# Ledger of designs, part 309: peptides against a protein of PDB entry 3T6J

Target 1, 375 residues: chain A of PDB entry 3T6J
Amino acid sequence: PIVESYIGFIESYRDPFGSRGEFEGFVAVVNKAMSAKFERLVASAEQLLKELPWPPTFEKDKFLTPDFTSLDVLTFAGSGIPAGINIPNYDDLRQTEGFKNVSLGNVLAVAYATQREKLTFLEEDDKDLYILWKGPSFDVQVGLHELLGHGSGKLFVQDEKGAFNFDQETVINPETGEQIQSWYRSGETWDSKFSTIASSYEECRAESVGLYLCLHPQVLEIFGFEGADAEDVIYVNWLNMVRAGLLALEFYTPEAFNWRQAHMQARFVILRVLLEAGEGLVTITPTTGSDGRPDARVRLDRSKIRSVGKPALERFLRRLQVLKSTGDVAGGRALYEGYATVTDAPPECFLTLRDTVLLRKESRKLIVQPNTRLE
Target 2, 372 residues: chain A of PDB entry 3T6J as posed
Amino acid sequence: PIVESYIGFIESYRDPFGSRGEFEGFVAVVNKAMSAKFERLVASAEQLLKELPWPPTFEKDKFLTPDFTSLDVLTFAGSGIPAGINIPNYDDLRQTEGFKNVSLGNVLAVAYREKLTFLEEDDKDLYILWKGPSFDVQVGLHALLGHGSGKLFVQDEKGAFNFDQETVINPETGEQIQSWYRSGETWDSKFSTIASSYEECRAESVGLYLCLHPQVLEIFGFEGADAEDVIYVNWLNMVRAGLLALEFYTPEAFNWRQAHMQARFVILRVLLEAGEGLVTITPTTGSDGRPDARVRLDRSKIRSVGKPALERFLRRLQVLKSTGDVAGGRALYEGYATVTDAPPECFLTLRDTVLLRKESRKLIVQPNTRLE

## One batch from the design tools (peptide; made by RFdiffusion4, then SolubleMPNN)

Design b2_p27_8_s4 (from b2_p27_8, 13 letters changed)
Fold by OpenDDE base, seed 1:
Structure b2_p27_8_s4 (fold): chain B 375 residues (1-375), chain A 27 residues (1-27)
Amino acid sequence: as target 1 above (375 residues)
Amino acid sequence: MGNSPAGVFYLDGYVPESPIAEPLVDD
């Protein structure tokens, strides 16, 4: 088998400022079958990047073909095991030198071991479909998230010599209709500029890319889904995201008005965006469980994903990218923190829902070193 | 200065607590 490994200070999620990497490492084996799907996605990446809802001027000038590999983790040393990895974590290097994508396939498999009777916050009519397609939809989401999420977008930069990596005279901000008013100066990075929101904001962007592009038939075809199956994968992917947004409330600390997990905050933001879209796209209904205690149900109207959800996500995603590209921290923070705010305001009453989420919280699954065999 | 962790997708419930510091008030 092909063995992959990495070690070092890589991910900064444990740093409140998103700057200092946590020391981690893994040893994994290449899953050739799943890697082949990602290779097909990579082959289509340049085309799919054009489907993203921002002008080409806000996309990378040159497509750099990345590596994308699915890995089965043998051992992982760290505080948590990711499902996907995009490295390096330096945007400048991603733009100029390229990047590598990794999916930790067997980590995903562990997450799918949810018993139907323990599956919270879904309607009964969605549970079987969710269980069936959670895995496949996650493969799609992870692939898009890593490759076309983290792998997309351009940062506008002025170098030490005063030169710009964009044409100041011709590039127009699609949100304002004006010329570019802000950019990254020499020495400024995504993390240094956006600081406390940088990680979660980027995850939100990447997740949004996944949801947005999973609607594209070519993407589904790459992963081997057609017809009704493709539509079910789309539905479950979106359903998973809105459910995750509700589950995310576990990771909010009301007393500190902060989030403890960047990805979950991102998912909550997406939920808020889709709720704001209205028109019955997403509905969260407080209920009473069979035990007589508070419960909740999230419903996603499948028929409104394209008509309501996609446009809402498109606008939001474009705005995320534009603010990121231009280094507009004030605008970016205002946008992101606005959606990340957790209150008990009607109709959602998120703080009350948080209590419900905590009440229904399942025991954290333990990931144990797998047994491997060669057959 | 460390670049934002742009590259990791975490599954629900498997991530360590990483409290996000209060946003610096843009002055």
Scores: peptide ipSAE 0.017, ipTM 0.516, DockQ to the pose 0.265; fails the geometry check
Fold by OpenDDE base, seed 4:
Structure b2_p27_8_s4 (fold): chain B 375 residues (1-375), chain A 27 residues (1-27)
Amino acid sequence: as target 1 above (375 residues)
Amino acid sequence: MGNSPAGVFYLDGYVPESPIAEPLVDD
């Protein structure tokens, strides 16, 4: 078997300021079959990057072909096991030297092991479809999230010599219609500038890229989905995200006005964006469970994903990228924290929904170390 | 050129609590 490993101070999610990496390491075996799908995704990455909703001037100047491998993790030393990885975590290195993508396939498989009766917050008619396609949809989402999410976008930089990596005279901010007014100075990083929101903001961007690009037929084709299957994968991917946005409320602490998990905050933000789009795209309905206690249902109108959801996500995703590229912390914080705010205001009454989410909370799954054998 | 710590997709339930601190309000 082909063995992959990494070790070091890598992920900064546990640092409130996003600066200090947690020591992490893994040993894994390459899943050749799934890796082949990701290789096809890599082969299409340069073209797919052009589909992202920002001008080429806000994308990397040169596409650097990354490595993308699906791994079955044998051991993982760290506080949490990811489903996917894009490294290095330095945007400058990603931009100039390249990056590697990893999907932890067997971790994803564990996430898909959900019993129908324990699947919360979905309509009954969606549950079977969700169970069927959650796995495949997550493979798509992770692939896009890592490769084209974390792997996309340009930071505007002025180097120590005063030179810019963009043409100040010709590059236009698509949100303002003006020339670029802000950038990263020498020594400034994404994390150093955006600090407390950096991790969650970037996860939100990457998740949004996944949702946005999964609508592209070529993406689904790469993963082996066509026709009705492709549409179901898309639907379940979006449905999973809006459901995750509701589940995210578990990780909000009202008393501290604080989020405890970057990805969950990101998913809540996306839910808010899609709710704001209106037009019946997403509906969260408080209900009463069979036990007589509060429950809720998330409904996503699949017929409105492209007509309502995509444009809303497009606008939001573009704003995320533009603010990131320009180092506009004030604008970025205003945008992101605005969507990340949790109140009990109608119609959603998110704080009330949070109580429901907590009430319906499932026990955390235990991940058992896998075994491998020679056959 | 900025470091982005966001390089990992975590599954629901497989992520430790990582409190996102409120920005230090510069007094």
Scores: peptide ipSAE 0.018, ipTM 0.498, DockQ to the pose 0.272
Fold by OpenDDE base, seed 3:
Structure b2_p27_8_s4 (fold): chain B 375 residues (1-375), chain A 27 residues (1-27)
Amino acid sequence: as target 1 above (375 residues)
Amino acid sequence: MGNSPAGVFYLDGYVPESPIAEPLVDD
């Protein structure tokens, strides 16, 4: 088998300022079958990057063909095992040297263990479809999230010599119609500028890229989905995201007005964006469970994903990227924290919904790390 | 060099990592 490993200070999710990495490491075996799908995705990456909703001037100047491998983890040392990885975690290096993508295939399998009777917050009519396509939709989302999410976008930089990596005279901010007025100076990084929101903001961007690009027929074809199956994968991927946005409320601490988990905050933000789109795209309805206690249902109108959801997500995703590229911390915070705010205001009453989420909380899943053998 | 946001994906509410901030006792 092909064995891969890494070790070091890599992920900064445990740092409130997103700057200090946790020491972690893994040993894994390459899953050749799943890796082949990601190789096809890599082969299409340059073209798919053009489908992202920002001008080429806001994308990396040179496409660097990345590596993308599916791995079955044998051992992982750290506070948590990710489903996907994009490294290095330095935007400048990603732009100039390239990056590697990893999907931890056997970690994804943990999500497949949900029993139908324990599946919360979904309409009964969606449960079987959700169970059937959750796994496949995750493969799509992880691939897009890592490769085209974290692997996309450009930071505008002025180096130590005063040179810009963009043409100040010709590059136009698509949101303002004006020339670029802010950038990263020498020594400034994404994390140093955006600090407390940097990790969650980037995860939100990456997740949004996944949702946005999963609508592209070529993406679905790469993963082997066509026709009705492709549409079901799209639907379940979006449904999973809006459900996750509701579940995310578990990780909000009202007393501290803060989020404890970057990915969950990101998913809540996406939920808010899609709720704001209106037109019946997403509906969260408080209900009463069979036990007589509070419950809720999330409904996603499949027919409105492209007509309502996609445009809303497009506008939001473009704004995320533009603010990131230009180092506009004030604008970025205003946008992101606006959507990340949790109140009990109608119609959603998110703090009340949080109580329902906590009430319906299931036991945390644990990953039991396997061994392997040659047969 | 400063870090950029971590390139990690966690699925469907499974968040094994510790909270960014010091964890408060769950409600």
Scores: peptide ipSAE 0.018, ipTM 0.542, DockQ to the pose 0.359; fails the geometry check
Fold by OpenDDE base, seed 5:
Structure b2_p27_8_s4 (fold): chain B 375 residues (1-375), chain A 27 residues (1-27)
Amino acid sequence: as target 1 above (375 residues)
Amino acid sequence: MGNSPAGVFYLDGYVPESPIAEPLVDD
C-alpha cells in the first residue's frame, strides 16, 4: 500500500488567537477507490467554482490544481481526528508550493456506525434512509467542503508597494452595488482581522459551499449517483446538516455566552439561516420520548430544498464571501454573531432545546486505532 | 491569488474542544 504521513505544529483551532499550531501527526494508507472520486472532483473544480454565488472578481484569479487523496488512518496523534484536512496552513507555502486535500476515509466510516435505535432527533421514516446514505452524503460534503469551500474565494489585498490585486475602478460589490471600499492591507490576514470568529466563519462558509454545490448534477455524477439515488444523497446531506445544527447546542455554554467548537457553531448558524427561510423547509418539534422525558424531531421538507433552501443559502453564502473578501470585520461579525446567538426566544426556544439535546446526548465514542501486519 | 485559509473538517462525534473567545467589542 501507499503510505502517507505528516507531523508538526499544523492546526491552530485550539489557539484562541488562531496563530499557534497544535502538534499533531498521522500515518495512513491511500484508499485508491475513494481517491479516484476526489480526483474527478479536482478535475472539475475550476468549472464548479464558477457555480458559486459570487462574481468571478471575488474568486481566485487562477486555480491551482491541488492533490486530493482519501486516506485510511493507521495512527493519529493529536487532540482529535479530523474527517478532512486542507494543508499547509502557511500562506507563503500555499502560494509557492500549493496545497493538498485529504479525506480521512475510515474516520468517516466510524461516524456512520450509528445504531438505528440510538439515532436521535429524526422522524422514524427518515432513519433508515439516513443510515443508508449518511456515508455517501458525507463523502460528497467533505470533498466539496475541503476543495471548493476552503479552496474558493479571493481576498482583496493592497500590497506593501500600494498595488491592488483587483481593479478598484471596475470591481463592484454585489451586495451594495458600489465600488470596493475595504480590503486587506499589507500584514493583515484573515485571522488577524476576523480573530475570534475567523475559524467558525470559514467553516460555515465551507459547509455552505458543500450544501449549495451538492445540488449540482455534475457533483453527484462525479460521486457515482444518478436518479433517485442522487436525490436521496442530497436530501440526507441537507437533513444531516439541520440535525447537526440542533446537536451543536451541546457545544454552547450559556453562562459564558460562547461556543466551544467552531464547526458546531457553523452548523448552528446554517440551521438558523434555513429556519429563517421559513415556508415549512425546516421544522423542529419538541416531543416526549418513550421514556416520558423531553425529546425533539427535526423535519426537512425535501420538496422545498431547491425552491426555498437553495435561494436562502445562496444569499447567505454570497454575503459571507463578500464580507470576507473585503475584510469587512464589522459587517461580518454582525452577520455571523447574529445567527450564532442562542436565546430562548420563541418559536424555537433554543436554550430549552439545548436541555433536550443534553438529555439525549450519546456517550462519547472511542476511536480505536487499528494494528496492521505485513504479510 | 486570494489566499483561502486551510482548514479541518470534524464530524459530530469526534470534535475537539476549540474554545472561541468572545468577540472583541470595538470600543
Scores: peptide ipSAE 0.019, ipTM 0.513, DockQ to the pose 0.201

## One batch from the design tools (peptide; made by RFdiffusion4, then SolubleMPNN)

Design b2_p28_1_s1 (from b2_p28_1, 13 letters changed)
Fold by OpenDDE base, seed 3:
Structure b2_p28_1_s1 (fold): chain B 375 residues (1-375), chain A 28 residues (1-28)
Amino acid sequence: as target 1 above (375 residues)
Amino acid sequence: VEVRYVLTDEVASVVESDVTFLDYYVAR
């Protein structure tokens, strides 16, 4: 068997400043069959990167073919088991040296084990579809999130000698129409500069890339979906994201005005973006459960994903990238914290919805670590 | 002789738990 492992201070999600890594490690076995799908995605990565909503000047100068492997985790030591990983976590290294992507396939299986009767916040008509396609859609999302999310974008840098990795005279900021006015100086990194929002911001960018690119027919084809199935996968992927945005409220602490989970904060931000788009794309409706207690339903209008959702996400995602590339912390913080703010303002009344989310929260899923056998 | 290792059925085992320490997510 092909065995992969890593160990060290890797993920910084538990650091409020997003800088200090948690010590973790895993041992996993390569799933060759599933890895083949991701290899096809890698083969299309250079082309798909061009579909992202920023100019080539904001993308990597040179495409570096990454590795992407599906892994079945045997042992994971850490506070959380990821579904996907992109390493190294240093943006400068990603763009100069490359990166590796992994999908923990058997972790994804755990995420799919939801009983219909326990599935919260969905309309009845969506539940069966959601259950059917959650797994496949998540595979798509993870692949895009890691490979084209974390694996995309360029940081504008001035090195210690004063040289720029971009042409100051010709590169134009697509948001302002002006020349680039900010960049990373020597010694500055994404994490050091964006600090408290760095992790969640990056996750939001990666998740947004997933949603945005999953609309591309080539992506669905790579994963083996065509026709109505492809559309269902898209729908469920977007539905899962907006649902996750609602579920995210569990991880917000109103008293401290902080988020306890970077990915969930990111998903809430995306929900806010899609709600802001309006036009009936996303609707959250408070309801009364069968027990007479508060409940809620999330509705996503399938017909408006491309017409309303995609443009909204495009604009947002472009802004995320531009602000990241230019090291514009003030602008980035204003944008991200704006969408990450949780209030009880109508019509959404998110703090009230949070109470509903907490009331309906499910127990966390625990992965039972597997064994192997000889055949 | 080609040796093949196969994961057991435990790979997909899910247990409901209130354990805060363990979670699952997409990570970088």
Scores: peptide ipSAE 0.050, ipTM 0.610, DockQ to the pose 0.323; fails the geometry check
Fold by OpenDDE base, seed 1:
Structure b2_p28_1_s1 (fold): chain B 375 residues (1-375), chain A 28 residues (1-28)
Amino acid sequence: as target 1 above (375 residues)
Amino acid sequence: VEVRYVLTDEVASVVESDVTFLDYYVAR
């Protein structure tokens, strides 16, 4: 078997300021079959990057073909095991040197295990479809998230000599219609500048890229889905995201006004964006469970994903990228924290919903021991 | 080579925490 490993101070999720990496390491075996699927996505990456909702001037100047490998983890030393990894976590290096993508396949497999009777917050009509396509849709999402999410976008930089990596006279901010007015100075990084929101903001951007690009006809073809199956995968991917946004409330601490999980915060933000889009796209309905206690249902109108959801996500995603590219911390924080705010304001009453989420909370499954099998 | 994780609810219940740092948490 092909064995891969990495080790070091890599992820900064445990740092409130998003700067200090946690020491982690893994040993894994390459899953050749799944890696081949991601290779097809890599082959289309350059073209798919052009489909992202920002001008080429806000994208990397030069496409660098990344590696993408699916791994089955034998051991992972750290505070948690991610489903996907994009490294290095330095935007400058991603832009100039390239990056590597990893999908932890057997971690994803664990995540796919859902019992119908335990599946919360979905309409009965959606449960079977969700169970059927959750895994495949998540594969699509992870691939897009890592490769085209984390792997996309340009930071505008002024180097130590005063030179810009963009033409100040010609590059226009698509949101303002004006020339670029802010950028990263020498020594400034994404994490250092955006600090407390950097990790979650970036995850939100990456997740949004996944949702946005999964609508592209070529994407589902790459993953081997066609016709009605492709549409179902899209639907379930979006449904999973809005459901995740609700579940995310578990990881919010009202007393401290903080989030305890960057990805879940990101998913909540996306839920808020899609709720704001209105027009019946997403509906969260408080209900009463069979046990007489509070419950809830989230519904996504499939017919409105492209007409309502996509435009909303497009605008939001473009704003995320523009603010990131220009190093506009004030604007970025205002945007992101605005959507990340959890209140009990109607109609959603998120704090009340949080109570419901907690009531319906399932025990966290822990990865205990991996085992290997040879055919 | 197939590598699978073994999960147990019993152990999970003992070590359960609301704090998650690095996990790409997927909706269950």
Scores: peptide ipSAE 0.030, ipTM 0.591, DockQ to the pose 0.105
Fold by OpenDDE base, seed 5:
Structure b2_p28_1_s1 (fold): chain B 375 residues (1-375), chain A 28 residues (1-28)
Amino acid sequence: as target 1 above (375 residues)
Amino acid sequence: VEVRYVLTDEVASVVESDVTFLDYYVAR
């Protein structure tokens, strides 16, 4: 088998300031069959990047074709195992040197496992679809998240010599209609500048890219879905995200006003964005479970994904990117923290919903041991 | 070589963490 390893101070999710990497290491085996799907995605990446909702001036000047490999992890040393990885985590390096992507296939397989009777917060009619398409939709989302999410967007930089990597006279901020007024200076990085929100913000951007681009027929075709299947994959992907946004409340600590998981915070933000879109796109309804205790249901109107959801996500995602590109920390923080705020305000009453989420919470699951056998 | 992970609630119950073990895990 082809063995790959990954070792070093890589992910900064545990750093409150988003800068210091945690030491991680894994040993994995390449899954050739699964890697083929991602290779097809890579082949279309340059074209798909053009579908993102920001001007080309806010996208990388040159697309650097990355490697994208599906891995079956044998051993992972760290505080958490991701489903996908995009490295390096230094955006400045991504601009010039490129990046690599991996999907941890067997980690995804764990995530795919769903017991219908334990599946919370979904309508009964959605449970079967969810179970059926969760896996496939995850493959799509992870691929897009890593490759076109983390792999997209330009940072406006002034180097040590005072040179800009963008034309100050011609590049226009699509949100303000004005010339670019802020950028990264020498020594400034994404993480250093955005600090406490950097990780979650970037995850939110990447997740949003996934949701946005999964609507594109070419993407679904790449993954082998057509017709009704493609639509179901889209639906389940979006449904999974809004559900995840609700589940995310588990990782919020009200007393400290902080989030303990960057991805979950990101997913909550996306939920808030889609709720704000209104028009019946997303509905969270408190209910009473069969046990007589509080429960909730998340409903996503399939028919409104493209008409309501996509435009809302487009606007939000563009704002995320513009603020990131321009190094506008104040604006970025205001935007992101605004959506990341958890209150008990109606109609959602998120703090109350959090109690429900905690009540319905399953026991924490850990990956214990890999099972290996020779074929 | 086939590699799969096994999750157990029993084992997980003895490990305390505020962060999910699966960073990308979205569905519990």
Scores: peptide ipSAE 0.027, ipTM 0.470, DockQ to the pose 0.109
Fold by OpenDDE base, seed 2:
Structure b2_p28_1_s1 (fold): chain B 375 residues (1-375), chain A 28 residues (1-28)
Amino acid sequence: as target 1 above (375 residues)
Amino acid sequence: VEVRYVLTDEVASVVESDVTFLDYYVAR
């Protein structure tokens, strides 16, 4: 078998300032079959990057073909185990030296296990479809999230000698229509500038890339989905995201006005973006469960994903990228924290919904460290 | 002779516990 491992101070999710890594390590075995799907995605990555909703001037100057591997984890030392990884966690190195993508296959398998009777917040008509396509849709999302999410976008930099990695005279900010007015100076990084919002902001960008690009026919073809199956995968992927946005409220601490999980905060932000789009795209309805206690239902109008959802996400995703590229911390913070704010304002009443989410909280999944045998 | 490596243990279990700080999982 092909064995992969890594160790070091890698993920910074436990750092409130997003800079200091937790010491982590894993040993894993390559899943060759699943890796082959991601290799097909890699082969199309350069072309798919052009489909992202920002000018080429805001994308990497040179595409460096990465490795993308699906791994079955044998052991993982850390406070949490991810479904996917993009390394290194340095944007400058990603731009100049390349990167590697990893999907933790058996972690995804755990996530795929769903009991219908315990599936919360979905309409009955969606439950079977959700259960059927959750796994496949998640494979698509993880691939896009890691490869084309974390693997995309350019940081505008002025080096120690005063040289820019972009043409100041010709590059235009698509949001303002003006020349670029801010950038990263020598020694400044994504994490150092955006600090407390850096991790969640980047996860939000990556998740948004996944939702946005999963609408592209070529992506679905790469993963082997066509026709009605492709549409179902898209629907379930988006449905999963909006549901995740509701579930995310579990990880918000109202008393401290803070989030305890970067990915969940990101998913809540996306939910807010899609709710803001209106037009009946997303509906959250408080209900009463069979036990007579509060419940809720999330509804996503399939017919409005492309007409309403995509444009809303496009605008939002572009803004995320532009603010990231230009190092506009003030603008980025204003945008992101605005969507990440949790209040009890009508019509959503998110703090009230949070109580419902907590009431309906599901059991936590525990990863078991496996053994192997020769056979 | 074909040599295969097989995971012998269950990948996961469900437990009742409080949420910890880092859960990289997808929505439950």
Scores: peptide ipSAE 0.024, ipTM 0.546, DockQ to the pose 0.186

